# Ledger of designs, part 29: peptides against a protein of PDB entry 1EBD

Target 1, 138 residues: chain A of PDB entry 1EBD
Amino acid sequence: KASYEGKVAAEAIAGHPSAVDYVAIPAVVFSDPECASVGYFEQQAKDEGIDVIAAKFPFAANGRALALNDTDGFLKLVVRKEDGVIIGAQIIGPNASDMIAELGLAIEAGMTAEDIALTIHAHPTLGEIAMEAAEVAL

## One batch from the design tools (peptide; aimed at target 1 D115)

Design b2_p22_7_s2 (made by RFdiffusion4, then SolubleMPNN; from b2_p22_7, 9 letters changed)
Fold by OpenDDE base, seed 4:
Structure b2_p22_7_s2 (fold): chain B 138 residues (1-138), chain A 22 residues (1-22)
Amino acid sequence: as target 1 above (138 residues)
Amino acid sequence: KKEEALAQIRAHSAALAAKEAA
């Protein structure tokens, strides 16, 4: 089942910090569904004492995902409560491997959830899910 | 503001890495 495969893949990308330890180094697993991650996982942030909001939005509620009949999974933003800065993102779902780039850019640029929420995304696109998740974090 | 936030994030990450390497 897709949910099982996604869960396994998500566990695989939940790695540990490397020596270079760049926050916005993406990790991608080309499974079905695809899994991608950049920056902090929610639990990693919590373990470091960072107070975070984990904003999750499902592909089942994304118009393009519905049109593609590929609605498994979700996008999760990990947002620091102190200032709304995005410190991590995880995507399980269609085109996760490409979509993670937007969020990697956002993290490296020090963008907030508000920055993403206020960025117009074309409709209908899978990428809109980033905007939707950002709105959840507000 | 953003640069300060990035600095904080990277500092946390570095601290975690140091702890895990010990």
Scores: peptide ipSAE 0.085, ipTM 0.637, DockQ to the pose 0.028
OpenDDE base, seeds 1, 2, 3, 5: peptide ipSAE 0.020, 0.017, 0.035, 0.018; ipTM 0.426, 0.431, 0.553, 0.413

Design b2_p22_7_s3 (made by RFdiffusion4, then SolubleMPNN; from b2_p22_7, 10 letters changed)
Fold by OpenDDE base, seed 4:
Structure b2_p22_7_s3 (fold): chain B 138 residues (1-138), chain A 22 residues (1-22)
Amino acid sequence: as target 1 above (138 residues)
Amino acid sequence: KKEEAKEKIKEHMEALAKKEAE
């Protein structure tokens, strides 16, 4: 039932470049479920010689998603193995278009998966999935 | 640089959609 096709809207993140200097321009496809991405894709990172952990967590395991009966998709964090820094994220699922902003901020700030994992997220929320995916990356 | 990045993101998003489609 899920469609991943739609118009791609790419926006530049406002502010100044991070010290890590990774591309943190978000893009959204307003399909059902929505698709959003910021930073590196897993394969893109690998192709550029970056050793990464791809940490995936499904919306089917998210309490808010279950409550909304909207559990298609997942969140994927692309984490640099060397230091745990988040360098990319992809979301396919409910509210992906808005949820990507948290991860864009994390990437721009040079945050680690641990930083996200230790950040308290309201319960129950879709946003908790970022924390769950971050825990997978630890 | 930004425009190039946007185009690459678009390409990857399209590829991702195809690979992850259920």
Scores: peptide ipSAE 0.088, ipTM 0.688, DockQ to the pose 0.039
OpenDDE base, seeds 1, 2, 3, 5: peptide ipSAE 0.025, 0.025, 0.026, 0.037; ipTM 0.559, 0.541, 0.574, 0.604; seed 2 fails the geometry check

Design b2_p22_7_s4 (made by RFdiffusion4, then SolubleMPNN; from b2_p22_7, 11 letters changed)
Fold by OpenDDE base, seed 4:
Structure b2_p22_7_s4 (fold): chain B 138 residues (1-138), chain A 22 residues (1-22)
Amino acid sequence: as target 1 above (138 residues)
Amino acid sequence: KKEEALKKIREKQAELAAKEAA
């Protein structure tokens, strides 16, 4: 977000308005566990009158997380009920800062929970949790 | 739609399992 804003500012200073308008800008806190978010939080969506499904899957149920003995946290998908489109995601847990990129891409591309659920994720990986959460949202 | 999606998932999983077993 900061880097994006800096880029936009630089472009504005140079007299070149940014033509880029991202739907989803990630926010990351490199804490332990890491926290990452992109798009809508569940409550934000509700406040705007969007009917959503909040699909949560815990790292405690993720094979890679178990193998790493790092099972704190969860992944939450915020899915619009109307069409199954992913409009937000939050990750608290191992490698959240990198894992959020998949969901950022999904949101930016207008993908559905079904799209993620039907995407094969490498096994065993932390990233499988996105697929698991997507299945919950179906 | 959910059921159809789940069906596709199951079919994909079965296909992968078959390939791994072969």
Scores: peptide ipSAE 0.035, ipTM 0.514, DockQ to the pose 0.050
OpenDDE base, seeds 1, 2, 3, 5: peptide ipSAE 0.031, 0.028, 0.027, 0.032; ipTM 0.515, 0.498, 0.498, 0.518

Design b2_p22_8 (made by RFdiffusion4)
Pose (drawn by RFdiffusion4):
Structure b2_p22_8 (pose): chain A 138 residues (1-138), chain P 22 residues (1-22)
Amino acid sequence: as target 1 above (138 residues)
Amino acid sequence: EEETAANEAVLEKLKAKIEEKE
């Protein structure tokens, strides 16, 4: 957040019609099962007065997570029911800090669960859980 | 490294989709 604004400030000073414009910022916590979040939590969304569905997919089902032998965790997609647009995501489990980038790019650009679900992911990887979660969302 | 590479590949696919939509 600080670095982004740093650029916006210098650009505005120079005359560039720069402004602060992002839909979300990811936050990561390096706990044992590292966790990452971006966008709205399922509860914040409804409290905001938004009809949102949430899809939750477990690492216990992913093959790579079984190989890593760390199966405690999940990925959650908060999706606007009215248009399938993803507005928040939460990952708890190995490499959540890296996996968060995909969901983050999707929120910033206004993509849908289908957009992600129709994207072929790597197998066997953890990043693909996002694929399976969006499939669940659909 | 494998997970990073897989993630980056997916990010490139998403970027391509974003560009098609624009």

Design b2_p22_8_s1 (made by RFdiffusion4, then SolubleMPNN; from b2_p22_8, 11 letters changed)
Fold by OpenDDE base, seed 5:
Structure b2_p22_8_s1 (fold): chain B 138 residues (1-138), chain A 22 residues (1-22)
Amino acid sequence: as target 1 above (138 residues)
Amino acid sequence: SEEKAAIQATLEQLRAKIAARA
């Protein structure tokens, strides 16, 4: 976030029109397993009166995670029921710190769970767990 | 137990969203 905002400011100083316009800021804790989040937590959304679906898929059911022998944790999507838009995501597990970027992009773009579910992910990869979780939300 | 308490309530709601940073 800080570097992103700094880039915008630097470009403005250099005479290039630019603006910071973001919806979600990712957060990462490099624990073991790693933990990452972007957008709403489930309870946070509920506290604000947003009716959500919490779609969770475990790494224990992910082929790449099994191959890596690293299956602790899960991916959770927080999906607004009204329109299916992804408003939050949490990942606990292998490569969570990097995998959260896909979901950050999805949230910033206002994508739905269906959009993710219909996006082909390479197999076997950790990333396809996002697709699996999205399918749960449908 | 529910997967180590949903991995410690997702690491304590990501440690209160990193100390409730703005």
Scores: peptide ipSAE 0.399, ipTM 0.857, DockQ to the pose 0.031
OpenDDE base, seeds 1, 2, 3, 4: peptide ipSAE 0.018, 0.022, 0.275, 0.018; ipTM 0.465, 0.455, 0.762, 0.418

Design b2_p22_8_s2 (made by RFdiffusion4, then SolubleMPNN; from b2_p22_8, 9 letters changed)
Fold by OpenDDE base, seed 5:
Structure b2_p22_8_s2 (fold): chain B 138 residues (1-138), chain A 22 residues (1-22)
Amino acid sequence: as target 1 above (138 residues)
Amino acid sequence: DEERAAIQETIEKLKAIIEEKR
């Protein structure tokens, strides 16, 4: 679809009660395309004085998105420049609500963009967009 | 209370991104 649809629903998952990191709480807006986020937004990180790389990759360049004829949007990684650690991610596009979980795990584990770039993703999948965005951050 | 605020802030940021694309 060439136009973005309105929000149908929005949900967020609270972290485990024993370790509430409010930054690690995923949020999803169920719309067409879907929107999801976990961790820092680029501007939020900058406002806190964190030097970041915002690595963006479009679904229009993803093989699975092309095959599905669902190529609207992008994935953005927010990577701390000092050490390459992923501190945030935003997804607008197909399967955003599910794909945010991989990036939530990466942030919680303190993974780098290099860790994601070196993770083999099945081809063709929507999940490859995380790897592609991570490569942009290197 | 802080948890709810953080969740809601993120949702509003995502909603704003959607509106920019309309």
Scores: peptide ipSAE 0.093, ipTM 0.672, DockQ to the pose 0.026
OpenDDE base, seeds 1, 2, 3, 4: peptide ipSAE 0.060, 0.042, 0.059, 0.061; ipTM 0.658, 0.616, 0.656, 0.657

Design b2_p22_8_s3 (made by RFdiffusion4, then SolubleMPNN; from b2_p22_8, 9 letters changed)
Fold by OpenDDE base, seed 2:
Structure b2_p22_8_s3 (fold): chain B 138 residues (1-138), chain A 22 residues (1-22)
Amino acid sequence: as target 1 above (138 residues)
Amino acid sequence: DEEKKAIEETIEKLKEKIKEKE
């Protein structure tokens, strides 16, 4: 729909001048619902020969999203099968523009799906969806 | 220029994902 003509804001975290890690740069589309991504997309990883698990969890199954009556969309984690490391994440749904930061941090730190799954998220929150998606990857 | 290009490519992929969701 034409309603997705939301203002694209990409904050390029130009880190150190010597090597921009393009994988860690988040992209956000401020539509309704919001859309955000960091790191690899599933197909992009496959095209580069990386064996991945795509773990998806819907906002319709999140308690906070239900309470807000804002359940459209999902969170997807792209997890490398070899070591369980999160290499990408996509969010379509409420607060996606802010929630992507947690996953950007996880990717930058080289965290695994297990690390996120074992991280306690407050209940009920939208952020629990990251934990739930991580559990799907296990 | 490369950074801007990578961001633009990601945005394009996001748009595709939205279409898949619909």
Scores: peptide ipSAE 0.197, ipTM 0.768, DockQ to the pose 0.027
OpenDDE base, seeds 1, 3, 4, 5: peptide ipSAE 0.146, 0.044, 0.111, 0.196; ipTM 0.716, 0.631, 0.680, 0.765

Design b2_p22_8_s4 (made by RFdiffusion4, then SolubleMPNN; from b2_p22_8, 13 letters changed)
Fold by OpenDDE base, seed 3:
Structure b2_p22_8_s4 (fold): chain B 138 residues (1-138), chain A 22 residues (1-22)
Amino acid sequence: as target 1 above (138 residues)
Amino acid sequence: AAERAAIQATLAQLRAKIAARA
């Protein structure tokens, strides 16, 4: 489980709407563990009447994270149920600040969880966790 | 072409909702 500090940071990020006409503006906190978010939070989507799947995968099950002995946290995808389109992502864990970029691109391009699941990710890498979370959403 | 239009419509709806929150 993520630290208390990381949880509080993620909640603070959730309270700030975008001021620009983009869906996928990243927000990053360089804490330990790092926190990163882009697009919708799960509860934010629900409050706006969007039916979503929240697909979560832990770093404790990621091969590279295990090798680095840095396994705290998770990646979460927020996926619209109607068509599988990714509308948000949150990462608490190692290298979250860089890893969020892939998911920001996916959201702005209108990609689905299936698109990410079918994208080959190098093994073993931290970034492979995006593919694992996408598979959970299927 | 139809798929592209549907994707763009979805993104436009999301942007509109974000703007309405601000």
Scores: peptide ipSAE 0.049, ipTM 0.594, DockQ to the pose 0.036
OpenDDE base, seeds 1, 2, 4, 5: peptide ipSAE 0.023, 0.020, 0.020, 0.021; ipTM 0.538, 0.519, 0.529, 0.521

## One batch from the design tools (peptide; aimed at target 1 V23 V85 E108)

Design b2_p23_1 (made by RFdiffusion4)
Pose (drawn by RFdiffusion4):
Structure b2_p23_1 (pose): chain A 138 residues (1-138), chain P 23 residues (1-23)
Amino acid sequence: as target 1 above (138 residues)
Amino acid sequence: SAAADGAHVMALAAEAIAEAKAA
């Protein structure tokens, strides 16, 4: 957040019509099962007065997570029911800090669960859980 | 729904995470 604004400030000073414009910022916590979040939590969304569906997919079902032998965790997609647009995501489990980038790019650009579900992911990887979760969302 | 500088924010966030992991 600080670095982004740093650029916006210098650009505005120079005359560039720069402004602060992002839909979300990811936050990561390096706990044992590292966790990452971006966008709305399922509760924040509804409390905001939004009809959102949430899809939750477990690492216990992913093959790479079994190989890593760390199966405690999940990925959650908070999706606007009215248009399938993803507005928040939460990952708890190995490499959540890295997996969060894909869901983050999707939120910032206004993509749908289908956009992600129709994207072929690597197998066997953790990042593909997002593919399976969006499939669940659909 | 889209942000003008969203990709840029995500790139900065990825750099910041990479630096935190390296440390």

Design b2_p23_1_s1 (made by RFdiffusion4, then SolubleMPNN; from b2_p23_1, 10 letters changed)
Fold by OpenDDE base, seed 3:
Structure b2_p23_1_s1 (fold): chain B 138 residues (1-138), chain A 23 residues (1-23)
Amino acid sequence: as target 1 above (138 residues)
Amino acid sequence: MASARGAEVIALARAEIAARKAA
């Protein structure tokens, strides 16, 4: 957050148009299991009157997680129902702190659940869980 | 896909969220 704000400030000083956007700022807790979030939580979206689909997929169904015997937790996508745009994501589980970056990118780029579902993820990887959760949202 | 939607789709989505917050 602070690094991004610094970049925006530098661009403004240099005479380039820029704005601070906090939509895709991640929050991470390095616990065991790790917790990571970006964008809206489901209830936050509902409180603002946004009709959402909460698509959840468990690590217990992920091939790499099974192979590692590390299957606690899940990935949740918060998807705007009207157009399928991803507006939030939460991960509780292995490698959540790194995996949240893909979803931050997706939110910032205005991607839909379909965009993630149709993106090929390496097999077997923990990252496949993003694709699986996106398929649930369809 | 995402690359085909462009800046307009992003702007519309963000404007909708902003409008809901203002209401």
Scores: peptide ipSAE 0.021, ipTM 0.467, DockQ to the pose 0.035
OpenDDE base, seeds 1, 2, 4, 5: peptide ipSAE 0.018, 0.007, 0.015, 0.017; ipTM 0.436, 0.296, 0.405, 0.395

Design b2_p23_1_s2 (made by RFdiffusion4, then SolubleMPNN; from b2_p23_1, 11 letters changed)
Fold by OpenDDE base, seed 2:
Structure b2_p23_1_s2 (fold): chain B 138 residues (1-138), chain A 23 residues (1-23)
Amino acid sequence: as target 1 above (138 residues)
Amino acid sequence: MASARGREVMEIAREEIAARKAA
């Protein structure tokens, strides 16, 4: 966030129109388990009148998380019902701080839950949980 | 200190984990 705000400020000083869009900026807390978020929270979307599907998949059902004995938490996708576009994601669990980047990219690219569900993730990996949550949203 | 958004994530996480453990 701070580094992104610094870039926006530098661009503005250079005479380029720029704005800070906080929806696309990830937030990370390096707790145990780690926590990460990008885009809309479910309640935030509802408060703005967006009809959403909240699709949640637990790390307790992820093969890699089980193998690592690190199964606390989940991944949640916030999907707009009208068109299936992913507008938010939250991850609590192992490697959440790095895994949030995939979902940040998906949101910025305007991808749907179907796009993620049809993307092959290596097995067994923590990253498969994004695909699993996307399948829940279908 | 965590940002306001970071604190919100932590609160959601704690609630959801607690609910699962209680089930």
Scores: peptide ipSAE 0.108, ipTM 0.665, DockQ to the pose 0.037
OpenDDE base, seeds 1, 3, 4, 5: peptide ipSAE 0.061, 0.027, 0.026, 0.027; ipTM 0.619, 0.538, 0.536, 0.536; seed 1 fails the geometry check

Design b2_p23_1_s3 (made by RFdiffusion4, then SolubleMPNN; from b2_p23_1, 9 letters changed)
Fold by OpenDDE base, seed 1:
Structure b2_p23_1_s3 (fold): chain B 138 residues (1-138), chain A 23 residues (1-23)
Amino acid sequence: as target 1 above (138 residues)
Amino acid sequence: MASARGREVMALAREEIARRKAA
């Protein structure tokens, strides 16, 4: 957050103003398992009157997580029902702190669950869990 | 100290781990 705000401020001072979207600011906790979030939580979206699908996929079903013997947790996508746009994501599990960046990008770009579901992820990777969760949202 | 969002994510993690242990 602070680094991003500092960059936006510097760009504005340089005559190239950019927008700050706080929805796509990641929050990371370097615990075991790691925890990361970007955008809306499911309950937060509901409290704001947004009708959402919460699509969840477990690391226990991810081939790379199994190979690493690190299968705790899940990825959750928060998808707006009206248009399929991803408005939030939570990751609890291996490499969550880095994996959240893909979902931050997707949210910033206004991507849908279908966009992620149709994106080929390398196999086997932890990142495939985003694709699997997106398929659940369809 | 974790942010409010970080604490909420941690709560979800604890709940998930607890469910898994209870299964």
Scores: peptide ipSAE 0.073, ipTM 0.635, DockQ to the pose 0.035
OpenDDE base, seeds 2, 3, 4, 5: peptide ipSAE 0.007, 0.043, 0.027, 0.047; ipTM 0.328, 0.607, 0.517, 0.614; seed 2 fails the geometry check

Design b2_p23_1_s4 (made by RFdiffusion4, then SolubleMPNN; from b2_p23_1, 7 letters changed)
Fold by OpenDDE base, seed 1:
Structure b2_p23_1_s4 (fold): chain B 138 residues (1-138), chain A 23 residues (1-23)
Amino acid sequence: as target 1 above (138 residues)
Amino acid sequence: MASARGAEVVALAREAIAAAKAA
């Protein structure tokens, strides 16, 4: 966020019209396990009257997480039922700080759970958990 | 909005850490 705001400010100072867009700004906590979030939390969506599916998949069921002996946590997708669009994601677990970027991209682009479910992820990887959670949402 | 999101992530982190330590 701060880096993005700094870039927008620098562009404005340089005479380029620019605006700060706060849609899909990721938040990361570099704890153990790592925590990351982008877009809506499930309860936030519900409070705004958005009918959502909260699709959760545990790292304990991810092949790479098992191989790393680092299986604490989960990935949660918040999917709008009306159109299947991903509007939020939370990750608690290994590499959450980096993995959130894929989901930030998906949210920013207005992708659906189906789009992610149909995206082939390398095996075995932690990133497969996004595909698995998307399949849960279908 | 950013502040609320940050607070929720921090809360989630605390819960996750607590759960991990209890396992």
Scores: peptide ipSAE 0.036, ipTM 0.591, DockQ to the pose 0.050
OpenDDE base, seeds 2, 3, 4, 5: peptide ipSAE 0.025, 0.026, 0.022, 0.027; ipTM 0.506, 0.495, 0.513, 0.504; seed 3 fails the geometry check

Design b2_p23_2_s2 (made by RFdiffusion4, then SolubleMPNN; its pose is not in this set)
Fold by OpenDDE base, seed 2:
Structure b2_p23_2_s2 (fold): chain B 138 residues (1-138), chain A 23 residues (1-23)
Amino acid sequence: as target 1 above (138 residues)
Amino acid sequence: SAREEARARLKALREAREARLAA
């Protein structure tokens, strides 16, 4: 977000009209474990009257996380019940800062949990957790 | 203002994307 806002500011200084786009902007904290979020939080969606499925999958059940001995945390998908569209995601765990990009892409493309669940992810990878969480939402 | 025009263009792009995804 900060880097994106910096780009907008640089464009303004250069005389190019621009605006900040806050749709599906990722937020990352480089802690141990890392934390990342994009789109709606579960409670945020509920507060706005959106009926959602919160699908959670732990890193403790991910093969790559086990191999790395880094199994703290989880991935959560926030899925709109009406049409199965992914509207948010949160990751606490290894490589969350990079893994959030796939889910940001999914949100921007209007993808459903089914789309992610039916996408083959390499084995064994941390990224498989997105597929597993999507399956939970089905 | 130039910034308001940029915001209007961005809004139009978002609406066009939503229309494509709904089709």
Scores: peptide ipSAE 0.026, ipTM 0.510, DockQ to the pose 0.048
OpenDDE base, seeds 1, 3, 4, 5: peptide ipSAE 0.020, 0.022, 0.018, 0.019; ipTM 0.465, 0.445, 0.468, 0.505

Design b2_p23_2_s4 (made by RFdiffusion4, then SolubleMPNN; its pose is not in this set)
Fold by OpenDDE base, seed 4:
Order: structure tokens, then C-alpha cells, then sequence
Structure b2_p23_2_s4 (fold): chain B 138 residues (1-138), chain A 23 residues (1-23)
């Protein structure tokens, strides 16, 4: 966020029109396991009266995670029931800090769980977990 | 487009949340 805002400011100073236009800001904790979040938490959405599906998929069921013997945690997608739009995501597990970017992109673009589910993810990768969670939300 | 509309809705929700937090 700070970097993005700084970039916008720099562009403005340089005479180029720019504005802060973000929907979601990622948050990362480089713990073991890593924790990452973007957009709504399930409870936050509920508190705001948004009817959501919390689609959770464990790393214990991810092929790459199994191969790496690093299977703690899960990915959770928070999906608005009305239209299937992804409004939040949380990842606790291996490579969460990097993997959250895909979901951030999805949220910023207004993508649905179906969009992610229909995106081919390389096999075997940790990133497949996003696709798996999206399928849960369908 | 669906995506554009959804994105705008999320922006509205974000603004609403920020307003709530500021209150």
C-alpha cells in the first residue's frame, strides 16, 4: 500500500495524472507458517451483512505441499453468494506471502470463484490450492 | 461488464467500511 501510494504521488509530481484506486490491500505475516490476507475476512463480511461462502481447502490435500512435507494450514476464499465474486482470501501455510498476490489480483479485477476455478494452475504446485478452494465455492 | 460492476461494488463496500471505522 505504501509503495503504491508512493508511486501515485511520484507520478503526480512528475505531472502525470494518477489516483489511488485499490479495492483490497494485502497483509502478510512472515511467520511459520506464513499468514496472508487480502480483502474481507468471513466474519467481517457477515458483520457487514454480506452473505458469503467461506471456501476452505487445506494444504494437507495439496500435492505439492505433501511432496514438500509442509502441509500445515489452508487457503480460504470469501465469496459473495449473490454473484460468486471473490471479496476476500486468507492463506495460512507455505508460500502464503507470495500466493496471496493471485487472490489480490482476482479481487481487484472483480473475479468470481469460477474465474479462478477455470484458470489452469501448474501441477503440482502450491498455487493449485487457490483453484481447489475456488472449486469448493462453486 | 460483470467484472467492472463487481469491482465498483467492492469499492463501495470498502468506502462503507472505512466510514464505519472512522465513526
Amino acid sequence: as target 1 above (138 residues)
Amino acid sequence: SRREEAREELKRLREKRLEKEAA
Scores: peptide ipSAE 0.057, ipTM 0.575, DockQ to the pose 0.895
OpenDDE base, seeds 1, 2, 3, 5: peptide ipSAE 0.041, 0.016, 0.022, 0.017; ipTM 0.552, 0.446, 0.448, 0.458; seeds 3, 5 fail the geometry check

Design b2_p23_3 (made by RFdiffusion4; failed a check: the pose's geometry)
Pose (drawn by RFdiffusion4):
Structure b2_p23_3 (pose): chain A 138 residues (1-138), chain P 23 residues (1-23)
Amino acid sequence: as target 1 above (138 residues)
Amino acid sequence: AAAAEALLARRAANRAKNLAELA
């Protein structure tokens, strides 16, 4: 957040019609099962008065997570029911800090669960859980 | 090209709605 604004400030000073414009910022916590979040939590979304569906997919079902032998965790997609647009995501489990980038790019650009579900992911990887979760969302 | 433009427009509208909801 600080670095982004740093650029916006210098650009505005120079005359560039720069402004602060992002739909979300990811936050990561390096706990044992590292966790990452971006966008709305399922509760924040409804409390905001939004009809959102949430899809939750477990690492226990992913093959790479079994190989890593760390199966405690999940990925959650908070999806606007009215248009399938993803507005929040939460990952708890190995490499959540890295996996969060895909969901983050999707939120920023206003993509849908289908956009992600129709994207072929690597197998066997953890990043593909997002694919399976969006499948669940659909 | 028209399909790409339509996709981008839809996504831009989605992004604008996201900003409105955040505000």

Design b2_p23_3_s1 (made by RFdiffusion4, then SolubleMPNN; from b2_p23_3, 15 letters changed)
Fold by OpenDDE base, seed 5:
Structure b2_p23_3_s1 (fold): chain B 138 residues (1-138), chain A 23 residues (1-23)
Amino acid sequence: as target 1 above (138 residues)
Amino acid sequence: SSALRELLERRERNREELKRLRA
């Protein structure tokens, strides 16, 4: 956020104000386990009248997490019911701070849960959990 | 909100473009 704000400020100062408005601004807490969020939380979406599916998948069911003996937490996708578009994601668990980037990209691009579900992720990786959560949303 | 609608419309445009590119 700070770096993004700096960029926007620099552009404004240079006479090129950015009209870009991002909803997918990641928030990360480097705790143990890490916490990361991008886009809407489920309740935020509901408060704004968006009908959503909250698709959750636990790291305890992820092969890489098991191999690392680090299985606490989950990934949650917030998916608009109408068309399956991903509008938010939350991750609590290993490498959440890095893994959130994929989902931020997906959200800004307007991807659906199906898009993520049909994206092949390397096996075994923590990233597969995004695919698994997306499948839950289908 | 107006801001949300604008963002969602942008996303929809992006999604449609992605579909076009994937076809």
Scores: peptide ipSAE 0.086, ipTM 0.646, DockQ to the pose 0.132
OpenDDE base, seeds 1, 2, 3, 4: peptide ipSAE 0.066, 0.071, 0.071, 0.071; ipTM 0.572, 0.581, 0.576, 0.590

Design b2_p23_3_s2 (made by RFdiffusion4, then SolubleMPNN; from b2_p23_3, 13 letters changed; failed a check: the pose's geometry)
Amino acid sequence: SELLEELLRRREENRRKLLELRA

Design b2_p23_3_s3 (made by RFdiffusion4, then SolubleMPNN; from b2_p23_3, 16 letters changed)
Fold by OpenDDE base, seed 2:
Structure b2_p23_3_s3 (fold): chain B 138 residues (1-138), chain A 23 residues (1-23)
Amino acid sequence: as target 1 above (138 residues)
Amino acid sequence: MEELERLLEERERNRERLKELRA
């Protein structure tokens, strides 16, 4: 967020057209395991009266994670029940900092869990976990 | 829920604006 805001500010100072979108800002902690989040947390959605599905899939069930011997953690999708729209995602595990980008894109594009579930992900990759979690949400 | 809908509307407005600026 700070980097993005810095870019916008620099563009504004330089007289270039710029705009800020604050809706789906990823948050990343480069710990071991990495942590990443974008959009709503499950409890946050519930507190706001949003009926959600929290779909969780563990890295321990991901082929690439197993091959890397790095299977700690999970991916969680927060999906609005009424229309299947993804409104949040959390990842704890390998490559979470990069993997969150796909989900940020999905949220910004107004995609559903079905959209991700039906998207072919390369095999074997850590990214497949997003597809797996999306399938859980269906 | 109202907040989410507001955010979704804001997102749409921002996307349209960004498209205009990036064109």
Scores: peptide ipSAE 0.057, ipTM 0.592, DockQ to the pose 0.061
OpenDDE base, seeds 1, 3, 4, 5: peptide ipSAE 0.022, 0.033, 0.017, 0.025; ipTM 0.519, 0.541, 0.462, 0.543

